# Ledger of designs, part 74: peptides against a protein of PDB entry 6A30

Target 1, 150 residues: chain A of PDB entry 6A30
Amino acid sequence: AQDADNVLQPIMDLLDSNLTLFAKICEKTVLKRVLKELWKLVMNTMERTIVLPPLTDQTMIGTLLRKHGKGLEKGRVKLPSHSDGTQMIFNAAKELGQLSKLKDHMVREEAKSLTPKQCAVVELALDTIKQYFHAGGVGLKKTFLEKSPD

## One batch from the design tools (peptide; made by RFdiffusion4, then SolubleMPNN)

Design b2_p20_1_s1 (from b2_p20_1, 10 letters changed)
Fold by OpenDDE base, seed 1:
Structure b2_p20_1_s1 (fold): chain B 150 residues (1-150), chain A 20 residues (1-20)
Amino acid sequence: as target 1 above (150 residues)
Amino acid sequence: SSQQRIEELTEKLKKALEEK
């Protein structure tokens, strides 16, 4: 339980901060697109963190998410005009899109096999995050969430 | 708990989507 919490807390912070911002400025279709990009980002981040040694997993998720989140928070600048807001959304979406493509540049670090305990933690975290993105059926579709983000 | 927090965040997201 505690291990899952350590994984989930940084992710929740990222999701809450970004979606609070985007929910205010985006139309529904754009917001759903943002959700899809955030989903990819979270999945990629989890995949990277899971492949890393157990001792650094929790700290690395937080560090990776904070490092990537700083790029998204730059959009929190005072929206002086509607045009600036659209450009910021576009830039944020572009950055998220670039981060999702970073999978292609990740050198296959030797896929260290997760321990059964680590697998259980990741599965729990994944199910929890899927629940969030599904949002009782008004968010992303289950079929989308069940597909590989590849 | 993380479970309670995710439920709260989920509800927040639901409301945000329903208002659009």
Scores: peptide ipSAE 0.574, ipTM 0.934, DockQ to the pose 0.594
Fold by OpenDDE base, seed 2:
Structure b2_p20_1_s1 (fold): chain B 150 residues (1-150), chain A 20 residues (1-20)
Amino acid sequence: as target 1 above (150 residues)
Amino acid sequence: SSQQRIEELTEKLKKALEEK
């Protein structure tokens, strides 16, 4: 439980911060696209967490997420107070583009063997995150979430 | 707990999507 918490907290922080922003400025279709990119980012980050740092190290997970999140933040366009809907969509699309760029910079490494405990933690975390992105059926489709983000 | 928090965040996301 505690180990899963250590994995999930940084992820939840990333998701909450980004989706709060995008939910305000995006129409539904764009928001779903953002969700898909965030899903891929989270999955890739988790993969790297398995390969490189210990899963129990929240600091390392947080650092990885923050490192990737900085690219998004850098691409975070402050919307003018008087921007029209078109400009808002454009800005959202630009931010989405930053997420995609971050994915391209992620080095794919072979997963190290996990202990049974680590496997259980990853499984729990993954299921929890899938539930989030599914959002009771109004978010991403289960079929999408069950496929490899690669 | 993380479970409680994720449920809250999920509900938040759900509401955001439903309002669109």
Scores: peptide ipSAE 0.578, ipTM 0.934, DockQ to the pose 0.570
Fold by OpenDDE base, seed 5:
Structure b2_p20_1_s1 (fold): chain B 150 residues (1-150), chain A 20 residues (1-20)
Amino acid sequence: as target 1 above (150 residues)
Amino acid sequence: SSQQRIEELTEKLKKALEEK
């Protein structure tokens, strides 16, 4: 549905941009930690979208993602052509540090009641995003994704 | 569609994780 598309497009843009970067610079365990932080960010953003603005407002969702996800900027890490493995690890550690700082600034919003339409959109969006993070079983565990990030 | 796009992105992520 168009409503689900409005929610998913900004999220997909965030995920694609960040994972393209982190997949290059992180080993598997670190990348999974990044995925967990991105999951929390996405969940927080969706919750805020439910509470504050209409779920159909793509611009607002994009703004929320940019505002709360600024620590995940794709252009932040310059990877020189002659960087060695040690430098790559250092860069990955630096990025994780920034993610931790971002987490400290995340505030949970109070929940409100949803209309049946909004509920259906959220459920569809959540299922879609969970599939992404699960990545056919090589990503995050289903048990983790089914728990509240709070 | 968003569904098609997420599937493509999922495969991209899956591949990236499997190569590590």
Scores: peptide ipSAE 0.575, ipTM 0.933, DockQ to the pose 0.566
Fold by OpenDDE base, seed 3:
Structure b2_p20_1_s1 (fold): chain B 150 residues (1-150), chain A 20 residues (1-20)
Amino acid sequence: as target 1 above (150 residues)
Amino acid sequence: SSQQRIEELTEKLKKALEEK
């Protein structure tokens, strides 16, 4: 439970901060696209956390999330308060495009074998995050969430 | 708890989507 909490808290912070922003500036279709990109980002980050650094290293998770989320954060900062809606959408789309390219830079390494404890933590975390993105059925479809983000 | 927080965030997202 505590281990899952350590993984989930940084993810929830990322999701809350980004979606709060995009929910204000985007229409529904664009917002759903943002959700899909955030889903991919979170899944890829978790995968890296499992394969490369120890899951128990919260600092590494936070660093990975910050590194990959910098595009969205920079987009948030760079959005001029007085810019037209078109420019805001363009900037947001550009930042999301950069996130999609992160996949190309991910070295596909063979997943390390997880301990039973690690498996349980990952399973719990994934279920929790899927619940969020599904949003009671108004968010992303279950079929999308059940597929590999690749 | 993380579970409570995710439920709150989920509800927040749900409302945001429904209002669109």
Scores: peptide ipSAE 0.579, ipTM 0.935, DockQ to the pose 0.586

Design b2_p20_1_s2 (from b2_p20_1, 9 letters changed)
Fold by OpenDDE base, seed 1:
Structure b2_p20_1_s2 (fold): chain B 150 residues (1-150), chain A 20 residues (1-20)
Amino acid sequence: as target 1 above (150 residues)
Amino acid sequence: SAQERIKQLTEELKKARAEK
């Protein structure tokens, strides 16, 4: 449990402020689309992090998220006028797009078989992430989260 | 701690939707 929390904390730190902001500025359908894209990004990042580096490098997710998250922190949440909201979405989309480009540079090292302990941590982490994105029913539908490749 | 963060986020998202 503690290991899963440690893995998820950097992701949650990144998402908490952004999702709250998006919830305020986006209408329901736009928010749902944003959540779906974030879900895909998180799942792809998790897949790569689990398959490529040993789970002991909590530092790499944190460093990758921090290196890219520093661009998000400079967004002084001035309550953006309607024009500023579009720019924030554009900047967030640009940053998310850069994370997708990280896909091409990560040399797939041979998928090391996860130990039973690592598998248990991953399962717990995935369940927690699903709950996070469901957000008590205000986020993504359970059916969507369950059908997504994990 | 993760469950508490999920709960907090859930409440914030609910509030944000209610304000619209």
Scores: peptide ipSAE 0.218, ipTM 0.781, DockQ to the pose 0.763; fails the geometry check
Fold by OpenDDE base, seed 2:
Parts: sequence; structure tokens; C-alpha cells
Structure b2_p20_1_s2 (fold): chain B 150 residues (1-150), chain A 20 residues (1-20)
Amino acid sequence: as target 1 above (150 residues)
Amino acid sequence: SAQERIKQLTEELKKARAEK
């Protein structure tokens, strides 16, 4: 459990601020679309993280996420108080684009076999992320999350 | 904990939706 929390902490730090912002800016349908794209991004990032570096190398994941997260923070366009809804959506899309760059920096290496401990950590992490994106029913539907390939 | 953060985020998302 603690290991899963440690792995998820950098991801949650990145997502919490962005999701809160998107929730404020986006209409419900737009927010759902954003959540779906973020879900795909997180799943792809986790897949690469599990397959390429050892899960114990939290430093690499944290560094990559922080590096791109800082880019997102800098990309927190302080929406001028007078920005049109269109500009807000554009800025949200720009932030998503910055998150997608994280995927491009992950070099594909050969799949490493996970130890039973690592598998358990990954399973816990995945369950937690599903709960996170479900957000007590205000986020993505459980059926969507369950159908997504892990 | 991760669960507490999920709960906090859930509440923030609910609030953000209620304000619209």
C-alpha cells in the first residue's frame, strides 16, 4: 500500500491541480472528454513506466512528471478574468498537450518482468487511479474505466 | 493518503460543478 502511494503521489500532484482547474473551466461534457484523454495518457504512462524502469525507480517517474508538471504550471495560463469560454477551452487543450509530451520522452525499452510484489503494487495503483478518475461518480463511469486496457 | 486525496478531489469537483 505504501509503495503504491509513493508511486501515485507524483501523478496525483500533477493531476489534482489540473483537474480542479478543468472542473472550474470546462462544461460537464467537455470535462468528461478531458478526463477521458487524461485517463488514456495516465494508462499509457503507467504502462511505459512499468515496462521500462523498475517501479522502485520512483525518482525517474517523479522527475519526468515534475519536469512536465512544471511545464504545465508555467502553462497555467492565468486566464485573464475576461477570457472567452473558447479561450479557456483552448488553454485547457494546451495543458493536455503539454501532458502528452511526457509520453514522447519515455523511451521504449524491453518489457521487464515484474516481481510478485511489483505486480501487487501495480494492481493497487491501478485500482486507486480508477477510483481517482471515477471521483465518487462525478468523473468517468466505472464501465469506461473497467473496459480500458491496463 | 491516496484515498484522502481522492476524497478531497471528489469534493472539489462536486463544488466546482455546483458553482456552474
Scores: peptide ipSAE 0.203, ipTM 0.766, DockQ to the pose 0.742
Fold by OpenDDE base, seed 4:
Structure b2_p20_1_s2 (fold): chain B 150 residues (1-150), chain A 20 residues (1-20)
Amino acid sequence: as target 1 above (150 residues)
Amino acid sequence: SAQERIKQLTEELKKARAEK
C-alpha cells in the first residue's frame, strides 16, 4: 500500500489542482471528455514508464512525473474572478499540454517481467487511480475505467 | 494517504460542480 501511494503521489499532485480547475470551468459533458483524455494519458504514461528498464517502477514513475510536472501548480488554485475565464482555459490547456509532453517523452521498450512485489504495487496503484478518477461518482463512470487497458 | 486525497478531491469536485 505504501509503495503504491508513493508511486501515485506525483500523479495525484499533478492532477489535483487541474481536475478541480476543470470542474469549475468546464460544462459537465466537456469535463467528462477532458477526464477521459486525462485518464488515457495517465494510463498510457504509466504503462510506458513501468516497462522501461532499468529503473524500478517507483523510481521511474516518480522521477519522470516529478521532472515533467514541475511546471504544474501544486495546491489549491485560487480561481481568479469570473472575468478571466479565457485565461483559465488557456492555463488549463497549457497544463494539459505539459502532461501530454510527458507522454511523448516515454519510450516503450520490451517489458521485463515484474517481480511479485512490483505486480502488487501496480495492482494497488491501478485500483487507487481508478477510484481517483471516479471521484465518488462525480468523475468518470466505473464502467469506463474498468474497460480501460491495464 | 491516497484514500484521503481521493476523498478530498471528491468533495472539491462536488463543490465545484454545485457552484455552477
Scores: peptide ipSAE 0.226, ipTM 0.784, DockQ to the pose 0.805; fails the geometry check
Fold by OpenDDE base, seed 3:
Structure b2_p20_1_s2 (fold): chain B 150 residues (1-150), chain A 20 residues (1-20)
Amino acid sequence: as target 1 above (150 residues)
Amino acid sequence: SAQERIKQLTEELKKARAEK
């Protein structure tokens, strides 16, 4: 449990800030679309992290997420003017694009078998992330989350 | 904890929807 929490903390830190912002600035349908894209991104990143041992270093995921999260300054979210909202979406899209590029640089190494401990951590992490994206029913539908390639 | 963060996010998202 503690190991899973440690792995999830950097992801949650990034998501908390971004999702809160998007919830405020986006219309409901737009927000849902953004959540779906973020879900896919997170799942793909996790899958690769599991499959690619070199990236299992918590520091790399944290650093990657932190490098991409640095654009969201802790500034008092002034309700972005229409112009600010567009720029924030653009920045978020740019960050997502960089994550996609990182994806392309991750050489498919042969999937090493996970140890039982690693499997347990992954299962717990996945369950937690599903709960996070469901957000008590205000986020993504359970049916969508269950159909995601785990 | 992760569960507390999920709860907090849930409340924030609910609040954001209620304000629209």
Scores: peptide ipSAE 0.209, ipTM 0.772, DockQ to the pose 0.753

Design b2_p20_1_s3 (from b2_p20_1, 7 letters changed)
Fold by OpenDDE base, seed 2:
Structure b2_p20_1_s3 (fold): chain B 150 residues (1-150), chain A 20 residues (1-20)
Amino acid sequence: as target 1 above (150 residues)
Amino acid sequence: SAQERIEKLTKELKEARKEK
């Protein structure tokens, strides 16, 4: 459990900050779309990272997400209190787009086999992140989360 | 903890839903 928490911590740090912002600025349908895109991004990132370097307590996933998220932190979207809702959505979409660039920077290396322990950690981490995106039923539907993202 | 973060997000999303 602790290992899974360590794996998820960097991801959740990034997600918490961004989703909190998006929850405030996005309309419900837009927020749902953002959640779906973030889910796909997270799943794809995790998949690539699992196939690549060994999962250490400091997962490369979190580091990679954080590196691309630095553009988001610097973008304290001081949403001007007077900006049109359209501009807020545009800014949110721009931030999401910056996160998507992470996918392009991940070099595919030869798939490494995970130890049984690592597999268990990954499984627990995946279950936890699904629960996170489900958010007690106000987030993504379970049926969506159970499907492999394309 | 991860669970605390889930609960926090749940709360935030619920609140956001009420405001809209």
Scores: peptide ipSAE 0.437, ipTM 0.876, DockQ to the pose 0.696; fails the geometry check
Fold by OpenDDE base, seed 1:
Structure b2_p20_1_s3 (fold): chain B 150 residues (1-150), chain A 20 residues (1-20)
Amino acid sequence: as target 1 above (150 residues)
Amino acid sequence: SAQERIEKLTKELKEARKEK
């Protein structure tokens, strides 16, 4: 448990700062949409970090933003300014480059498969981050968190 | 701890809902 907490510490610090800000400035429906997009971004980043060969943070973020950024525009999310909401998520995604620290904590050596111990830590970390985004029921629904973000 | 952070976020989101 402590190992999983240590792995998630940098990510949660970043998420806490961003979500605190968004909670203050966003309407409820906007906040929910932001949470969903952040969840997708976090999950995709974690997947790439764990499963795929090492990529640069810039490449990972850029690829994720291109894949998911187009989806944000198609949603009937009446953001007060479509440009501002997209830009805010884009900025948050840039800051999520700190997710590379998750890789450093979880992978002993680059390009090696995770050990059974590391796999257990990842599983616990994933469960913890799901609970984080659920936020005692005021965040994302469990059914949404259990589905693939793709 | 992670649980403390979850509780903190829960509180913040609940407060944000009450203010709106």
Scores: peptide ipSAE 0.444, ipTM 0.879, DockQ to the pose 0.726; fails the geometry check
Fold by OpenDDE base, seed 4:
Structure b2_p20_1_s3 (fold): chain B 150 residues (1-150), chain A 20 residues (1-20)
Amino acid sequence: as target 1 above (150 residues)
Amino acid sequence: SAQERIEKLTKELKEARKEK
């Protein structure tokens, strides 16, 4: 439990900073969309980090942005700020490159399945981050969080 | 703690909803 918390703290710090900003500047529907995209990005990043030794944080971010970034462009949301929602997600994703810190505790050994300890950490981390994005019911819906981001 | 972070985010999002 403590290991999972320790691993998530830096991620949550980064997310907190971004989400606090987004909460202030985004309209409700926009914020929800941003949360959804961030969730997908986080989940995919975590998945890749666990399953594959990532080449570089930049490579992962670039791949994730290419996959998920297109979904934000279609909503002509009048954001009061000059930054396109896509750019905001890009910036958030860039900062989320620090998800690499999760690697120290969750990296799959090249030839082995996750150890029981690693599995427990992953499970707890996933549950915790789901709760985080749910935010007591004011964030993302549980039904959304339980679905695969893919 | 993670719980504190969740509570913090919850509060922030609730406040954001009230303001808008």
Scores: peptide ipSAE 0.457, ipTM 0.884, DockQ to the pose 0.720
Fold by OpenDDE base, seed 3:
Structure b2_p20_1_s3 (fold): chain B 150 residues (1-150), chain A 20 residues (1-20)
Amino acid sequence: as target 1 above (150 residues)
Amino acid sequence: SAQERIEKLTKELKEARKEK
């Protein structure tokens, strides 16, 4: 359990900041779309991190996500005028797009078989992050979260 | 804890719905 929390902490820190912002500035339908895209991104990132680098490289996901997240911290929450909100969404989409490009530079290292212990940690982490995105029913639907983002 | 974060997000998203 502690290992799963350690794996998820950097991701949740990033998600908490971004989702709080999006919840404030986005209309409900837009927010749902953003949540879906974030879910896909998180799942793809986790899958690659689990399959490619050993779980010990938690620092890389956190660093990669933090490097992209740092751009959002410096903005004084001026209530963005409608124009500023669009630009923030665009910038967020651009940052998400760059994370997708980083996908191409992660060399398919040989899929190291996870140990049974690592598998258990991953399963717990995946369950936890699904609960996070479900957010007591106000987030994404369970049926969506159970489908592969492929 | 992860559970506390889930609860926090749940609250924030619920509040965002009430303001809209």
Scores: peptide ipSAE 0.455, ipTM 0.882, DockQ to the pose 0.688; fails the geometry check

Design b2_p20_1_s4 (from b2_p20_1, 7 letters changed)
Fold by OpenDDE base, seed 1:
Structure b2_p20_1_s4 (fold): chain B 150 residues (1-150), chain A 20 residues (1-20)
Amino acid sequence: as target 1 above (150 residues)
Amino acid sequence: SAQERIEKLTKELKEALKEK
């Protein structure tokens, strides 16, 4: 449980920081697009966390999040300052949209085998995150989430 | 706990999406 918390905390910080405002001001279609990009970011980050650093290293996860996002701070995407909220959202969406290409630019990392304990932690974390993105059926589709392995 | 936090965030997201 504590190990899962260590994995989830940076992710929750990212989600909290970036979706609170978006959820309020975005049209549903735009919000869904943002959710998909955040999902990809989270999955990519978790993949690296699983492959290289210890899963219990919250600081490492934070560092990985920053590496994956342009202008991304630890647990937060830095939004450009614009007087026009629409332009701000557009720019943010554009930046997030580039995350879809991140997989192609990821350098192959040396993979390590996970212990059964680590596997259990990852599964718990993934289930929790999937639940969030599904949002009781009004968020991302289960089929979409299930096609995105860690 | 992290689980409690994620449940709260999930609720907020659900509410936001239902309004649209």
Scores: peptide ipSAE 0.329, ipTM 0.840, DockQ to the pose 0.614
Fold by OpenDDE base, seed 2:
Structure b2_p20_1_s4 (fold): chain B 150 residues (1-150), chain A 20 residues (1-20)
Amino acid sequence: as target 1 above (150 residues)
Amino acid sequence: SAQERIEKLTKELKEALKEK
């Protein structure tokens, strides 16, 4: 449980920082597109966590997420207080574009063999994240989430 | 806890999506 928490905390920081604003201001279809990109980012980051740094090292996980998140934040457009809905959508689209650019720099690596403990941690973390993105049925479809390799 | 935090975030996301 503690190990799963260590994995989840940096992920939650990423999700919170990138979705809180989007959830409030974006149209539903735009928000779902953002969710899909974030899902891919999270899955890729988890994969790298298995391959490169120790899975239980929160600092390493955090560093990976921050490295990717920093690129996203660079594209994070602060919306003016008086922006109309069109401008808000446009800004959201710009941020989505940054997510896509970040994805292009991700290298997929094959996961190393995990110990039973590591497997349990990854499974727990993955299930939790899937639940988040599913959002009680109003988020991403289960079929989409289940087909995403990690 | 991380679990409580993720549940909170999930709730917020769910509510946001329902309002759209």
Scores: peptide ipSAE 0.305, ipTM 0.828, DockQ to the pose 0.622
Fold by OpenDDE base, seed 3:
Structure b2_p20_1_s4 (fold): chain B 150 residues (1-150), chain A 20 residues (1-20)
Amino acid sequence: as target 1 above (150 residues)
Amino acid sequence: SAQERIEKLTKELKEALKEK
């Protein structure tokens, strides 16, 4: 559906921009850690968009994702030397670690009731992104993904 | 489409992880 597309496009942009480089340069353990942090970021962002702004507000979603993903975006521009790469990864990991606590800083408000249409959009979007992060079984475990807020 | 795009990204990630 077009509505699901509107939700997914900003997420795909985030994933593409932040994982492409890391997938190439990081060893598997580090990459999985990055995936976990990105998963949390995506889930928290989606939760916020459900509770506060309209789900169809692509601009808002994009802004939220960019605001919290700034550290990794800088890494895409630089092809690091060995030393630069280490520092970049360290900084990115530090920033991602801070993002893992994003939910704790969110005002816990009662979630708005979703219409059936909104529910369908959210379900479709979640299924799609779970597939991405699972990556045919070589990515994040299903059990981990299923325990995430949705 | 968004679906095609995410499938492509998924494939790329899968291949990257497979090789490690």
Scores: peptide ipSAE 0.338, ipTM 0.846, DockQ to the pose 0.584
Fold by OpenDDE base, seed 5:
Structure b2_p20_1_s4 (fold): chain B 150 residues (1-150), chain A 20 residues (1-20)
Amino acid sequence: as target 1 above (150 residues)
Amino acid sequence: SAQERIEKLTKELKEALKEK
């Protein structure tokens, strides 16, 4: 549905920007750590979207993701040398690890009820995103994805 | 569409993780 697309597009932009390079160059354990932090970011952003503004506000979702993504963009990591590249990857992973602190800075606001339509959109979006992070069983475990990062 | 994009990204991620 168009509404689900509006929610997913900013998320796709985030994932494309942050994981395309990492997926290729990171060791598996590092990549999984990156995935976990991005999962938390996505879930927190979606929660805010549900609680505060309408779910169909693509611009807001994009803005929230960009703000909390700490400026991670596609092509950010310049790899002039092997040693430098490795260090940069570790630094990037460390930066992503700081996303866990987002919870402490998240202001709780009044929650609004969702319409049945909005619920369906959220469920569809979540299932799609979970599928991505699970990556056919080689990514994050289903048990982890079923837990709320809150 | 976003669905098509995520399927593509999922495939890329899956393949990258399998090779490790």
Scores: peptide ipSAE 0.326, ipTM 0.839, DockQ to the pose 0.635

Design b2_p20_2_s1 (from b2_p20_2, 9 letters changed)
Fold by OpenDDE base, seed 5:
Structure b2_p20_2_s1 (fold): chain B 150 residues (1-150), chain A 20 residues (1-20)
Amino acid sequence: as target 1 above (150 residues)
Amino acid sequence: MITPSVQERIEKIQKAYKER
């Protein structure tokens, strides 16, 4: 339980901040697209963290997402003027694009088999993140979340 | 600092999606 919380808290904090921002700025269709891309990114990052060496206490997922998500925090909560909304979408898209480039810099270390404990932590984390992205039916559909991102 | 529960986080994001 505690290990799952340590992994989840940084991810959830990042998701709370970003999804709240996107919810305010994005039209419904745009928001759905952003959510789908963010879901794929989270899933890819989790999958890579599973393939990459053991969950060292430093939540590599949370640290990676936080390291690349730092660009979004500097938005002083000025009520977005129409011009500010477009710039924020552009910045968010640019940040998502930079997160996709992180894909190329993650050195694939040899896939160490997860321990049963690590598997259980990842499964719990994945289920929690799925629930968060579903958001009681307001977010992504369950059928989308249950499909492989590949 | 008390971290919000998963349920509280979900409720918060649901509210944000509805207030659009």
Scores: peptide ipSAE 0.512, ipTM 0.905, DockQ to the pose 0.284
Fold by OpenDDE base, seed 1:
Order: C-alpha cells, then sequence, then structure tokens
Structure b2_p20_2_s1 (fold): chain B 150 residues (1-150), chain A 20 residues (1-20)
C-alpha cells in the first residue's frame, strides 16, 4: 500500500494541477477531449515503463508527442487561440514526462520482469488513476477507461 | 504536510468540474 502511494503521489499531484487548470479554462466538450488525450498519454507512458526497456526519457516523450500531435490538427476545434491550447497540452504532456519519477521508482531494479509486488503496485496504481479520471461519473466513462488506448 | 487521500483528490476535481 505505502509503495503504491509513493508512486502515485507525484502523478496525482501533476494530474490535480493540470486537470484543475483545464477544468477552469476549458468548455465541457473541450475538457472531455483533453481528458481523453491525457488518459491515452498516461496509459501509453505506463505501458512503456512496464513493457519497454528504459529508452531515454526525451526520445520516448518526443516520439509520443510527435505521433499524437499530428492527430489533433484535423479537428476544427476553435480553441480561442490555436497556439495556446496546443502548447498548454504540450507543456502538460512535457510535465507528464516527469512520469520518469514513476519510472525511477519502478526501473531501479533491472529485472527483465516486474516482481509480483511491483505488478500489484502497478495494478493498484492503474485502478486508482482510472477512478481519478472517472471522478464519480463527471469525468470519463468507465467503458472508455476499460478499453485499450490502441 | 499530510498528502490528500485519493478520495479527497477525487472530491476536489469533482468540485472543479461542477463549478463551471
Amino acid sequence: as target 1 above (150 residues)
Amino acid sequence: MITPSVQERIEKIQKAYKER
């Protein structure tokens, strides 16, 4: 329990700050879109941290942001300033790249496979983050959170 | 500083979503 909390606290602090900000500045439809993109980013970062050997943090984040950033251009969402919203999501994603702290807590043992304890911590962390994104039903739908982000 | 519980964090974000 305590180990999961220690891993979750930095992520939750970052999510609290960013989601609180987006809740204040975004219209409801825009906020839902931002939540979906943040969820995908969190899930992809967790999956890579668990499954992929430690690629240098900058290369993974840069490749993820470059791959997903191309998809946002086609939606004619008139964000009041096109530059600021994309840059804020980019900055939030760059700060979410400090999920490296989650990486540093999990990667410190070069074991090819997560220990049963590490697996349990990751599972608890994933469930907690799902609950947070669901936010008692005012956030993302459970059916969306249960689907693979792929 | 006592770190907020997960439930407290959820309640805080729910409030932020309702205040719109």
Scores: peptide ipSAE 0.510, ipTM 0.905, DockQ to the pose 0.254
Fold by OpenDDE base, seed 4:
Structure b2_p20_2_s1 (fold): chain B 150 residues (1-150), chain A 20 residues (1-20)
Amino acid sequence: as target 1 above (150 residues)
Amino acid sequence: MITPSVQERIEKIQKAYKER
């Protein structure tokens, strides 16, 4: 339980900040697209981190996401005026783009088989994140979340 | 600091999506 929480909390904190911002500034169709891309990014990052060395107490995902998310905390989301909205979307897109570059920095170390405990933690984390992206049906569809990220 | 539960986080984001 504690290990899963240590993994989840940094991810959820980042997601809360980003998705709250996107919810305020994005039209529904744009938001859905952003959510899909963010989902793919999270899944790819998790998949790669699962292949990376054992979930140390500070999950590399949480640390990576926190290192990149520190840029967002300074954005006191002033509800953008129409002109500020475009810049905020651009900044948010730029930050998402920086998160995509994390893919390139995650060197695939040799896939050590996860221990049963590590598998359970990852499964719990994935389920929780799926629930969060679904958001009781106002987020992404379950059918989308159940598909392998392309 | 008390961290919010997953449910509280979901409710918060649902609210944010509905307030648009």
Scores: peptide ipSAE 0.519, ipTM 0.907, DockQ to the pose 0.258
Fold by OpenDDE base, seed 3:
Structure b2_p20_2_s1 (fold): chain B 150 residues (1-150), chain A 20 residues (1-20)
Amino acid sequence: as target 1 above (150 residues)
Amino acid sequence: MITPSVQERIEKIQKAYKER
């Protein structure tokens, strides 16, 4: 239980900040596309984070993700003018791109086979994140979340 | 600070999606 919480909390904190922002600034169709891309990124990052780096590196990802999330709170929620919304999407896309680069750094470690305990933690974490992205039916469809992100 | 539960986080994001 504690191991799953240690993995989930940093990811959930990141998702709370980013999805709340996207919900405010994106039209429904754009938001759905952003959610799909974010889902793919999260799944690919989790898969690599769990298969390749020891649990200590997950804390580093969580810390990197938290450092970027804290930058969002200090901005006075001025209702973004149309120009500000585009810049915020661009900045968010750039942050997501940095997560992709972090993914490339993580790929270089030898894929250690997950222990049965680690597999169970991963499955629980994945199920929790699926529920979060589904958001009681107002987010992504279950049929999309059940498919491979590839 | 008490960390919010997964359910509380889901409810918060649902609210954010509905307020659009």
Scores: peptide ipSAE 0.520, ipTM 0.907, DockQ to the pose 0.265

